# Ledger of designs, part 61: peptides against a protein of PDB entry 7C96

Target 1, 73 residues: chain A of PDB entry 7C96
Amino acid sequence: PVIPDDFRCPISLELMKDPVIVSTGQTYERTCIEKWLQAGHGTCPKTQQTLTSTVLTPNYVLRSLIAQWCEAN

## One batch from the design tools (peptide; made by RFdiffusion4, then SolubleMPNN)

Design b2_p22_2_s1 (from b2_p22_2, 11 letters changed)
Fold by OpenDDE base, seed 2:
Structure b2_p22_2_s1 (fold): chain B 73 residues (1-73), chain A 22 residues (1-22)
Amino acid sequence: as target 1 above (73 residues)
Amino acid sequence: MEEEKKKKEKEKAEEILKEIEE
């Protein structure tokens, strides 16, 4: 089945399992964004905006929605 | 327009993926 765009990581383009929100409000797969940050980048991959914080906030709502979608597909 | 956006997003994603995987 086709995966909703909002459920895909902007980096890997794969279904997110552990979605996290960065300071710009964009959501990424935790592993992907952590690697990006570890590589020395301080910007949001999708928007190129400078991150005001490197804190990654779990997107529990999206995680639940994705889980529900996976159960139905 | 939407097709172009999708293409650019994919291209950038691939570029980023390359960086983080190296």
Scores: peptide ipSAE 0.362, ipTM 0.794, DockQ to the pose 0.583
Fold by OpenDDE base, seed 3:
Structure b2_p22_2_s1 (fold): chain B 73 residues (1-73), chain A 22 residues (1-22)
Amino acid sequence: as target 1 above (73 residues)
Amino acid sequence: MEEEKKKKEKEKAEEILKEIEE
């Protein structure tokens, strides 16, 4: 089935396995956003807003929702 | 509208992905 847009990483456009939230509130696949930050960027890929922190917080709610969706599809 | 939005999103994602891979 078609993967819900909210379950896709804004960078890879693939189903997220380890979704993390950045300071702007946007969620990305951990690997993708880490590579972006390691490349020297300090902005949110989706919004271009400057990140107030480089801390990545696991999005457990979304992770659970994705898991439930995968179980049903 | 939705098709255009999706197209622009894909284009942007590809641009970011390319930059990360370089």
Scores: peptide ipSAE 0.370, ipTM 0.795, DockQ to the pose 0.709
Fold by OpenDDE base, seed 1:
Formats: structure tokens, C-alpha cells, sequence
Structure b2_p22_2_s1 (fold): chain B 73 residues (1-73), chain A 22 residues (1-22)
């Protein structure tokens, strides 16, 4: 079935398994954003805004929604 | 305007993907 755009990582464009929120409020797959940050970048991949923090907060709501979607499809 | 922004964001995302997928 068609995967909702909000369930896809802005970088990998794949269904997120471990979505995390960056300081700008954007959500990415943990692995993707960690690689980006490890490469020495300090900006939000999608918006190019400077990150005020490199802390990655698990997006539990989205993770749950994705899980529910996967179970139903 | 919004379309232009979205286009640029997608382009950047693709560039990032290439970088992290190396």
C-alpha cells in the first residue's frame, strides 16, 4: 500500500523505524540524522536551519502511528 | 513559493542521502 509521506524519512525516503525529532521540530530516521551529524553538520537536513541542539528526541507518537499503520497494512 | 522551497529541500535531501550512503 501507499506509505504516507509523513511516515517517510526526509532523507532516505523510506518508512521510518526509529523516528527522532531534531531541535527544529523535523523528524528523521535516527540512523540517517546521526550519520549526518557525525559527518560534522550542524544544520537540519530538510530546512537547512541551524540546530540549537544535537539532542535527538524519540518521536514516540509517530513511531506508534507508523506501527499501527504497519499492523493494518 | 512553497513549491520552490519543497524542491530545494528535496534536492538537499538527495544530496545528503548520497553523502551518508557512501
Amino acid sequence: as target 1 above (73 residues)
Amino acid sequence: MEEEKKKKEKEKAEEILKEIEE
Scores: peptide ipSAE 0.377, ipTM 0.804, DockQ to the pose 0.340
Fold by OpenDDE base, seed 4:
Structure b2_p22_2_s1 (fold): chain B 73 residues (1-73), chain A 22 residues (1-22)
Amino acid sequence: as target 1 above (73 residues)
Amino acid sequence: MEEEKKKKEKEKAEEILKEIEE
């Protein structure tokens, strides 16, 4: 079935497995955003805003929602 | 403005995807 937009990583466009939230509030697949940051960038890929922090906060709610969706589909 | 913003976001996402996949 069609993957909900909110469940897709803005970068990979794939279903997120380990969603993390950046300082701008946007959520990405951990692997994707880590690679972006490791490349020396300090901006939010989606919004272009400068990140006030490089801390990646696990989006547990979304992770659970995705898991539930996967179980049902 | 909304469409322009979305366009920029998509373009950047594509750029990033290309970069991180290299």
Scores: peptide ipSAE 0.374, ipTM 0.804, DockQ to the pose 0.323

Design b2_p22_2_s2 (from b2_p22_2, 13 letters changed)
Fold by OpenDDE base, seed 4:
Structure b2_p22_2_s2 (fold): chain B 73 residues (1-73), chain A 22 residues (1-22)
Amino acid sequence: as target 1 above (73 residues)
Amino acid sequence: KKEEEEKKKEEEAEKILKEIEE
């Protein structure tokens, strides 16, 4: 089935398994954004905005929504 | 259109992935 855009990582374009929110409010797959940060970047991949923090906050709501979607599909 | 938007997203994603791999 078609994966909702909001459930896909902006980088991998795949269904997120461990979605995390960056300081800009954008959500990415943890693995993807961590690799981006480890590569020395300090900006939001999607918006190019400078991150005010490198803290990655788990997006539990989205994770739950994705889980529900997976169960239904 | 949707198809063009999706293509753009894919291109942007590819750029990011490329930078991550470098």
Scores: peptide ipSAE 0.449, ipTM 0.818, DockQ to the pose 0.870
Fold by OpenDDE base, seed 5:
Structure b2_p22_2_s2 (fold): chain B 73 residues (1-73), chain A 22 residues (1-22)
Amino acid sequence: as target 1 above (73 residues)
Amino acid sequence: KKEEEEKKKEEEAEKILKEIEE
């Protein structure tokens, strides 16, 4: 089925399983953004904005929506 | 249009993935 754009990681372009929000408000798959940060980057992959924090906040709302979508499709 | 936008997103994503994997 067609995966909604908002449900896909901007990096992997795959359905997110563990979506996390960075300081800029963008959401990524945890694994992807962690690897990006580990590579020494301090910017948002999508917007190139500087991250004010490296804290990754779980996007529970999106996670729930994706789970619901997966169950229905 | 949407196809061009999607293609651009894909290209940007590939650049990032390549950087992460290296």
Scores: peptide ipSAE 0.451, ipTM 0.818, DockQ to the pose 0.743
Fold by OpenDDE base, seed 3:
Structure b2_p22_2_s2 (fold): chain B 73 residues (1-73), chain A 22 residues (1-22)
Amino acid sequence: as target 1 above (73 residues)
Amino acid sequence: KKEEEEKKKEEEAEKILKEIEE
């Protein structure tokens, strides 16, 4: 089935396994955003907004929704 | 329309991935 856009990482375009939220509210796959930050960037890849924090918060709600979708498909 | 949007997303993603790799 077609993966919902909201379930795909904006960077890898793949189904997220460990979705995390950045300070701008956007969600990315942990591995992808960590590499982006480690490369020296201080902005949100999708919106280009400056990050007010480099803290990555697990998006448990989305993780659950993705899990439910995977079970149904 | 949707195909164009998807293409644009792919292009943006590719650019981001390239920046990460460099």
Scores: peptide ipSAE 0.067, ipTM 0.581, DockQ to the pose 0.877
Fold by OpenDDE base, seed 2:
Structure b2_p22_2_s2 (fold): chain B 73 residues (1-73), chain A 22 residues (1-22)
Amino acid sequence: as target 1 above (73 residues)
Amino acid sequence: KKEEEEKKKEEEAEKILKEIEE
């Protein structure tokens, strides 16, 4: 079935396994955003907004929703 | 329009992936 857009990483376009939230509120796959930051970028890939912090916060709610979706599909 | 939006997202994603891999 079609994967909900909110469940896909804006970078990899794949179903997220370890979703994390950046300071702008956007969520990405941890691996993807970490590589982006390690490459020297200080902006949000999706919005181009400057990140006020490079701290990545696990999106536990989304992780759970994705898991539930996977079980049902 | 949905197809266009999806295409745009894909293009942006590809650009980002390229930057990350380089």
Scores: peptide ipSAE 0.444, ipTM 0.816, DockQ to the pose 0.805

Design b2_p22_2_s3 (from b2_p22_2, 13 letters changed)
Fold by OpenDDE base, seed 4:
Structure b2_p22_2_s3 (fold): chain B 73 residues (1-73), chain A 22 residues (1-22)
Amino acid sequence: as target 1 above (73 residues)
Amino acid sequence: SEEKKRKEQEEKAKKILEEIEK
């Protein structure tokens, strides 16, 4: 089945397993955004906005929605 | 179109991945 756009990581374009929110409010797969930050970038991959923090907040709501979708599909 | 937008997103993603994998 087709993966909903909101469930795909903007970087990997794959279904997110551990979605995290960056300071700009965008959500990415944890491993993807961590690699981006480790590469020396300080901006939001999707919006190019400068991150005010490197803290990654788990997106529990989205994680649950994805889990529900996976169970149904 | 939806297809066009998807392709654009894929191109952006590829560029990002390229940066990450360096």
Scores: peptide ipSAE 0.367, ipTM 0.805, DockQ to the pose 0.864
Fold by OpenDDE base, seed 2:
Structure b2_p22_2_s3 (fold): chain B 73 residues (1-73), chain A 22 residues (1-22)
Amino acid sequence: as target 1 above (73 residues)
Amino acid sequence: SEEKKRKEQEEKAKKILEEIEK
């Protein structure tokens, strides 16, 4: 089945398993964004906006939606 | 087009992946 765009990580382009939200509001796979930040970047990969914080907030709603989608497909 | 947008996003993603995997 076609994976909804909102369920794909902007970096890996794969279905997210542990989606996290950055300060710009964009969501990424945790491992992907952590590597980006660890590489010394302080911007949002997708938008290039400067991150006001490096805190990663779990996107529980999206995680649940993805889980439901996976179960149905 | 949707295809152009998709390809553009794919290329951008590839560049990011290349950088984080260094």
Scores: peptide ipSAE 0.361, ipTM 0.803, DockQ to the pose 0.749
Fold by OpenDDE base, seed 1:
Structure b2_p22_2_s3 (fold): chain B 73 residues (1-73), chain A 22 residues (1-22)
Amino acid sequence: as target 1 above (73 residues)
Amino acid sequence: SEEKKRKEQEEKAKKILEEIEK
């Protein structure tokens, strides 16, 4: 079925499996954002805002919502 | 529009993806 836009990684455009929140509040697939950061970038891919931290916080709420959606669809 | 915004986001995503896959 139709995957909600909020469940897709802004980079891979695929359903997120391990969503993480960056300092700007945007959420990405962990693997994608880690590769971006490892490549030497210090900005938010989606907004271009400078990241105040490289800490990646798991988005447990979204992870749960995605899991629920997958179960129902 | 939603369609225009979607396409723009997709193109942007593609560029980012290409960069991180290098």
Scores: peptide ipSAE 0.368, ipTM 0.805, DockQ to the pose 0.639
Fold by OpenDDE base, seed 3:
Structure b2_p22_2_s3 (fold): chain B 73 residues (1-73), chain A 22 residues (1-22)
Amino acid sequence: as target 1 above (73 residues)
Amino acid sequence: SEEKKRKEQEEKAKKILEEIEK
C-alpha cells in the first residue's frame, strides 16, 4: 500500500524506522538527520530554519503509529 | 496543487540525500 506522507522521512522519502524530532519540531529518520548534521549543517532540512539544538529526541508516538500501520498493511 | 507540492519535495529531498551520501 501507499505509505502515508507523515510516515516517510523528508530526506530519504522512505518509511521511518527510527524517527527523531529536531528542535524545529520536524521528524526525520535518525540516520538521515545525523548525516546532515555531521556534514556541517545547522539547519532543518525541510524548513531551512536554524536549529536551536542538535539534540535528537525519539518520536515514540510516531514510531508506534508506524508499527501499527505496518502490522495492518 | 498536491502534485506540484509532492514534486517539489521530491526534488529537494534528492538534493539533500545526494549531499549526505557523499
Scores: peptide ipSAE 0.362, ipTM 0.803, DockQ to the pose 0.634

Design b2_p22_2_s4 (from b2_p22_2, 14 letters changed)
Fold by OpenDDE base, seed 3:
Structure b2_p22_2_s4 (fold): chain B 73 residues (1-73), chain A 22 residues (1-22)
Amino acid sequence: as target 1 above (73 residues)
Amino acid sequence: MKKKEEEEKKKKAKEILEEIEK
């Protein structure tokens, strides 16, 4: 089935496995955003807003929702 | 509208992905 847009990483456009939230509130696949930050960027890929922190917070709620969706599809 | 937005998202994602994969 078609993957819901909210379940896809804004960078890879693939179903997220380890979704993490950045300071702007946007969620990305951990691997993708880490590579972006490691490349020297300090902005949110989707919004271009400057990140107030480089801390990545696991989005457990979304992770669970994705798991539930995968279970049904 | 929807397709146009989808294409723009794909374009942007591709540009970012290309950069982080270097």
Scores: peptide ipSAE 0.448, ipTM 0.825, DockQ to the pose 0.673
Fold by OpenDDE base, seed 2:
Structure b2_p22_2_s4 (fold): chain B 73 residues (1-73), chain A 22 residues (1-22)
Amino acid sequence: as target 1 above (73 residues)
Amino acid sequence: MKKKEEEEKKKKAKEILEEIEK
């Protein structure tokens, strides 16, 4: 089935397993965004907006929605 | 239009992947 766009990481374009939210409100796969930040970037990959924080907040709601989708499809 | 948008997202994703995989 077609994977919902909101369930795909903007970087890997794959179904997210450990989605995290950055300060701009965008969600990415943890591994992807961590590598981006570790590479020295301080901006949101998708929007290019400057991150006000490098804290990554787990998107538990989305994680659950993805899990439910995977179970049903 | 949707195809172009999708291709742009794919292109940007590749650029980012290239950057983080260096």
Scores: peptide ipSAE 0.445, ipTM 0.824, DockQ to the pose 0.761
Fold by OpenDDE base, seed 4:
Structure b2_p22_2_s4 (fold): chain B 73 residues (1-73), chain A 22 residues (1-22)
Amino acid sequence: as target 1 above (73 residues)
Amino acid sequence: MKKKEEEEKKKKAKEILEEIEK
């Protein structure tokens, strides 16, 4: 079935397994955003906004929603 | 419009992927 846009990583465009929120409020797959940061970038890939922090906060709500979606599909 | 938006997102994603894969 079609993956909801909000469930896909803005970078990989794939269903997120470990969604994390950056300081701008955008959510990405942990692996993707970590690679972005490791590459020396300090901005939000989607919005281009400068990150005020490199802390990645797990998006538990989204993770649960994705899990529920996967179970139903 | 939806298709065009998706194409733009794919293009952006590709640009990012290219950057992180360097």
Scores: peptide ipSAE 0.443, ipTM 0.824, DockQ to the pose 0.828
Fold by OpenDDE base, seed 5:
Structure b2_p22_2_s4 (fold): chain B 73 residues (1-73), chain A 22 residues (1-22)
Amino acid sequence: as target 1 above (73 residues)
Amino acid sequence: MKKKEEEEKKKKAKEILEEIEK
């Protein structure tokens, strides 16, 4: 079925399994954003805004919503 | 409009993905 846009990683464009929020408020798949940061980047892939922190916060709300969607679809 | 926007997002995502997978 069609995956809701908010459930897809801005980088991989795939359904997120471990969504994390960066300092700009954007959410990405953990592995994707970690690779981006490891590559030496300090900006938000989607917005190009400079990250004030490299801390990645789990988006539990979204993770739950995605899990519920996966169960129903 | 949505189609064009989707294409741009896909293009940008591909560029980023190429960078991290390089």
Scores: peptide ipSAE 0.449, ipTM 0.826, DockQ to the pose 0.701

Design b2_p22_3_s1 (from b2_p22_3, 11 letters changed)
Fold by OpenDDE base, seed 5:
Structure b2_p22_3_s1 (fold): chain B 73 residues (1-73), chain A 22 residues (1-22)
Amino acid sequence: as target 1 above (73 residues)
Amino acid sequence: MKELQEKLKKEIEERKKKAELE
């Protein structure tokens, strides 16, 4: 099945299992963005904008949508 | 760090193109 682009992590290009939102509003797979931050980066991988915070907020809505999609496909 | 980010961006773009082709 064709995975919706919004359901894919910008970094891994894979279906997100634990999507999290960064301060810029972009969503990534938790593991991917954490590794990026651990490497010492303070910017958003996709937009290159400076992160005002390193706090990662779970994207529950997207997580739910992905779960529903997985069940249907 | 900025250079690394640019490299990542390019890599992502290339991977997307490859995914679309396949």
Scores: peptide ipSAE 0.084, ipTM 0.615, DockQ to the pose 0.404
Fold by OpenDDE base, seed 2:
Structure b2_p22_3_s1 (fold): chain B 73 residues (1-73), chain A 22 residues (1-22)
Amino acid sequence: as target 1 above (73 residues)
Amino acid sequence: MKELQEKLKKEIEERKKKAELE
């Protein structure tokens, strides 16, 4: 089945397992964005906007939606 | 750093294009 775009990490293009939100509101797979930040970048990979914080907030709602989708497909 | 970001941006874009063609 076709994976909804919102369920895919903008970086890996794969179904997210541990989605996290950055300060710009974009959501990424935790491991992907952590690697990006660890490389010294202070911008959002998708939007190129400057991050006001490097804190990663778990996207619990999306995590749940993805889990539900996985159960149905 | 800016250069690296640009490279990644292009890579992501190309990957998305590839996915659309498949």
Scores: peptide ipSAE 0.088, ipTM 0.623, DockQ to the pose 0.436
Fold by OpenDDE base, seed 4:
Structure b2_p22_3_s1 (fold): chain B 73 residues (1-73), chain A 22 residues (1-22)
Amino acid sequence: as target 1 above (73 residues)
Amino acid sequence: MKELQEKLKKEIEERKKKAELE
């Protein structure tokens, strides 16, 4: 079925498996955003806002929601 | 780097549009 937009990584457009939150509050697939940061960028790919931190916080709530969605669909 | 980000953003947008059309 149609994957909710909030469940897709803004970069890969795929269902997120390891969603992480950046300082701007946006969520990305860990591997995608890590590659972006490792390339030397210090901004949020989606919003273009400067990241106040490069710390990536696991989005456990979203991870759980995605898991539940996968079970139901 | 800002230019690179701009290109990525545009690419992401285009991919989203394409996905919605499918």
Scores: peptide ipSAE 0.085, ipTM 0.621, DockQ to the pose 0.345
Fold by OpenDDE base, seed 3:
Structure b2_p22_3_s1 (fold): chain B 73 residues (1-73), chain A 22 residues (1-22)
Amino acid sequence: as target 1 above (73 residues)
Amino acid sequence: MKELQEKLKKEIEERKKKAELE
């Protein structure tokens, strides 16, 4: 089945396994955004907004929704 | 910094086009 766009990482375009939220509210696959930050970038890949924090918060709700979708498909 | 981000955006856009074509 077609993977919902909201379930895909904006960077990898793949189904997110460990979705995390950045300070701008956007969600990415943990590994993708970590690599971006480790490279020295301080902006949100999707919005180009400056990050007020480099803290990555697990998106438990989305993780659950993705899990439910995977079970149904 | 800005240039790198633009390159990423371009790459993402191209991947989306390819996915849509397929």
Scores: peptide ipSAE 0.072, ipTM 0.598, DockQ to the pose 0.349

Design b2_p22_3_s2 (from b2_p22_3, 9 letters changed)
Fold by OpenDDE base, seed 4:
Formats: structure tokens, C-alpha cells, sequence
Structure b2_p22_3_s2 (fold): chain B 73 residues (1-73), chain A 22 residues (1-22)
């Protein structure tokens, strides 16, 4: 089954397990974006926009949608 | 660091493009 693009991490390109939202509104796998930030980057990998904050907000809605998709596929 | 960032961002974008073509 084809994984919806919105369910894939822009970095890993894999189905997200712990999706988090960055300041630009983009969502990534937590571990991926954390490693990106820890590497010294301050931009959004997908949009290249500067992050106004390094706070990562859990995307519970997306997590739920992904879980539902996994159950159906 | 700037060049490293750009290279990684480019790599990510290229990977995404390849995935879209598959």
C-alpha cells in the first residue's frame, strides 16, 4: 500500500511514528528533526525557513490518522 | 556549517523528489 505523503517524514521519507510540528508548521518525525537541530541547523528541512523556535509540538491529530491508516492497511 | 546545512538540505530535497517520481 502506498503511504500518503502527509504521513511520511520529509527527512526519513518513512511513516511517522512520533510526528511533531515545528514553528513553520511542517511536521517531522521527532527523532529526525531533533537530530537535524542537534547538528546545528536552525532551518526547516522542507521549507528552508528559519525556525523561530526549536520547540517541537506533538501532532496528535496526525498521529491518530496514521494509526488509523495502519490499522486499515 | 552553512555549507554543511545546504548540502544536507539539498540531499533531503533530492531524496523527496526521487520518492515522488517512484
Amino acid sequence: as target 1 above (73 residues)
Amino acid sequence: MEELRKELEKEIEERRRRAELE
Scores: peptide ipSAE 0.078, ipTM 0.619, DockQ to the pose 0.443
Fold by OpenDDE base, seed 5:
Structure b2_p22_3_s2 (fold): chain B 73 residues (1-73), chain A 22 residues (1-22)
Amino acid sequence: as target 1 above (73 residues)
Amino acid sequence: MEELRKELEKEIEERRRRAELE
């Protein structure tokens, strides 16, 4: 089945397993965005907006939706 | 770092564009 775009990490383009939200509101796979930040970047990969915080907030809603999708597909 | 950032961001965008076309 086709993976919904909202369920794919903007970086890896793969189904997110541990989606996290950055300060810009965009969601990424945790490992992907952590690598990006650890490399010294301070912008949102998707929007190029400056991140006001490096805090990564788990996107539990999306995680749940993805889990449901995986069960159905 | 700035150049690296730009290149990576560009690559990400290009990958997304390709994925959307598929």
Scores: peptide ipSAE 0.088, ipTM 0.634, DockQ to the pose 0.439
Fold by OpenDDE base, seed 2:
Structure b2_p22_3_s2 (fold): chain B 73 residues (1-73), chain A 22 residues (1-22)
Amino acid sequence: as target 1 above (73 residues)
Amino acid sequence: MEELRKELEKEIEERRRRAELE
């Protein structure tokens, strides 16, 4: 079935397994955004907004929603 | 660094555009 857009990483375009939230409120796959930050970028890949923090917060709610979706589909 | 950022952001946007057209 079609994967909901909110469940796909804006970078990899794949179903997220370890979603994390950045300061702009956008969510990415951890490995993808970490590589982006490690490359020296200070902006949000999706919105191009400057990140006020490089702290990555696990999106446990989305992780759970994705897991539930996978079980149902 | 700025040029590299622009290149990567461009690639990400192009990938998103292609996905939207599918």
Scores: peptide ipSAE 0.084, ipTM 0.628, DockQ to the pose 0.473
Fold by OpenDDE base, seed 1:
Structure b2_p22_3_s2 (fold): chain B 73 residues (1-73), chain A 22 residues (1-22)
Amino acid sequence: as target 1 above (73 residues)
Amino acid sequence: MEELRKELEKEIEERRRRAELE
């Protein structure tokens, strides 16, 4: 089955396991965005917008949706 | 044409950023 685009990390392009939301509202795989931030970047990889915060918020809804999708497929 | 150009350039830049993270 085809993985929905919203379930793929914009960076790794793989199915997200631990999706987190950045200040711009975009969601990434935690490990991917953490590496980006640790490299000294302060922008959103996808939108190039400046991050107002480096806090990463777990996207529980998406995590649940992905889990359900995985079980069904 | 201008909008298309900008969109293509953005896509290229995004792909480049992803490659740099890998």
Scores: peptide ipSAE 0.040, ipTM 0.543, DockQ to the pose 0.055

Design b2_p22_3_s3 (from b2_p22_3, 11 letters changed)
Fold by OpenDDE base, seed 1:
Structure b2_p22_3_s3 (fold): chain B 73 residues (1-73), chain A 22 residues (1-22)
Amino acid sequence: as target 1 above (73 residues)
Amino acid sequence: MEKLKKELEEEVEERKKKAELE
């Protein structure tokens, strides 16, 4: 079935397994955004906005929604 | 670092365009 765009990582374009939120409010797959940050980037891949923090907050709600979607599809 | 950053950001943008097109 068609994967909702909100469930896909803006970087990998794949269904997120460990979604995390950056300071700009955008959500990415943890592994993807960590690699981006480790490479020395300080901007949000999707919006190009400067990140005010490199803290990554787990998006538990989205993780749950994705899990539910996977079970139903 | 800025050049490398721009190249990677461009790559991400291109991937998005490809996915949106397909």
Scores: peptide ipSAE 0.051, ipTM 0.596, DockQ to the pose 0.477
Fold by OpenDDE base, seed 5:
Structure b2_p22_3_s3 (fold): chain B 73 residues (1-73), chain A 22 residues (1-22)
Amino acid sequence: as target 1 above (73 residues)
Amino acid sequence: MEKLKKELEEEVEERKKKAELE
């Protein structure tokens, strides 16, 4: 089935399993954004905005929505 | 990560084009 765009990681373009929010408000797959940061980048991949923090906040709402979608599809 | 970045850029471009068409 077609995966909703909001459920796909902007980096991997795959269904997110552990979505996290960065300081800019964008959500990515944890592993993807962590690798991005570890590579020395300090910007938001999607918006190119400078990250004010490297803290990654779990997007529980999205995680739940994705889980529900996976169960239904 | 270089490949992922390119994919992201491509995705963003595609979304822009889609929005423009609508």
Scores: peptide ipSAE 0.043, ipTM 0.528, DockQ to the pose 0.104
Fold by OpenDDE base, seed 3:
Structure b2_p22_3_s3 (fold): chain B 73 residues (1-73), chain A 22 residues (1-22)
Amino acid sequence: as target 1 above (73 residues)
Amino acid sequence: MEKLKKELEEEVEERKKKAELE
């Protein structure tokens, strides 16, 4: 079935396996956002807002929701 | 990044069309 948009990484457009939240509140696949930051970018890919921190926080709630969706589909 | 977002969007749309026809 069609993957819900909220479950897809804004960068890869693929189902997120390790979703992390950036300082702007947006969520991305860990590997994608890490590569973005390592490339020298200091902004949020989706919103273009400047990141106040480079800390990546695991989105446990979304991770759980995705797991539940995968189990049902 | 290996692919631009636009290229990925096109790829996803093509996959959706294929899935709908099947």
Scores: peptide ipSAE 0.022, ipTM 0.442, DockQ to the pose 0.123
Fold by OpenDDE base, seed 2:
Structure b2_p22_3_s3 (fold): chain B 73 residues (1-73), chain A 22 residues (1-22)
Amino acid sequence: as target 1 above (73 residues)
Amino acid sequence: MEKLKKELEEEVEERKKKAELE
């Protein structure tokens, strides 16, 4: 089966294990976005929009959906 | 799960052809 695009990290292109939401509303794998921010970037990798905050919010709903998808495939 | 593993391997391979974001 094809992995849903929304389940893949925009950076790693891999199925997310620890999805987090940035201020722009985009979701990334935690480790990927953390490295991006630590590198000194202040923009959203996917949209290039300036981040109003560097706070990363766990996307629990997506985490659950991915888990369910993995179990079914 | 075997299907998932194969798909993940394919995605990793595709990523290698893409320019690093950082």
Scores: peptide ipSAE 0.016, ipTM 0.413, DockQ to the pose 0.105; fails the geometry check

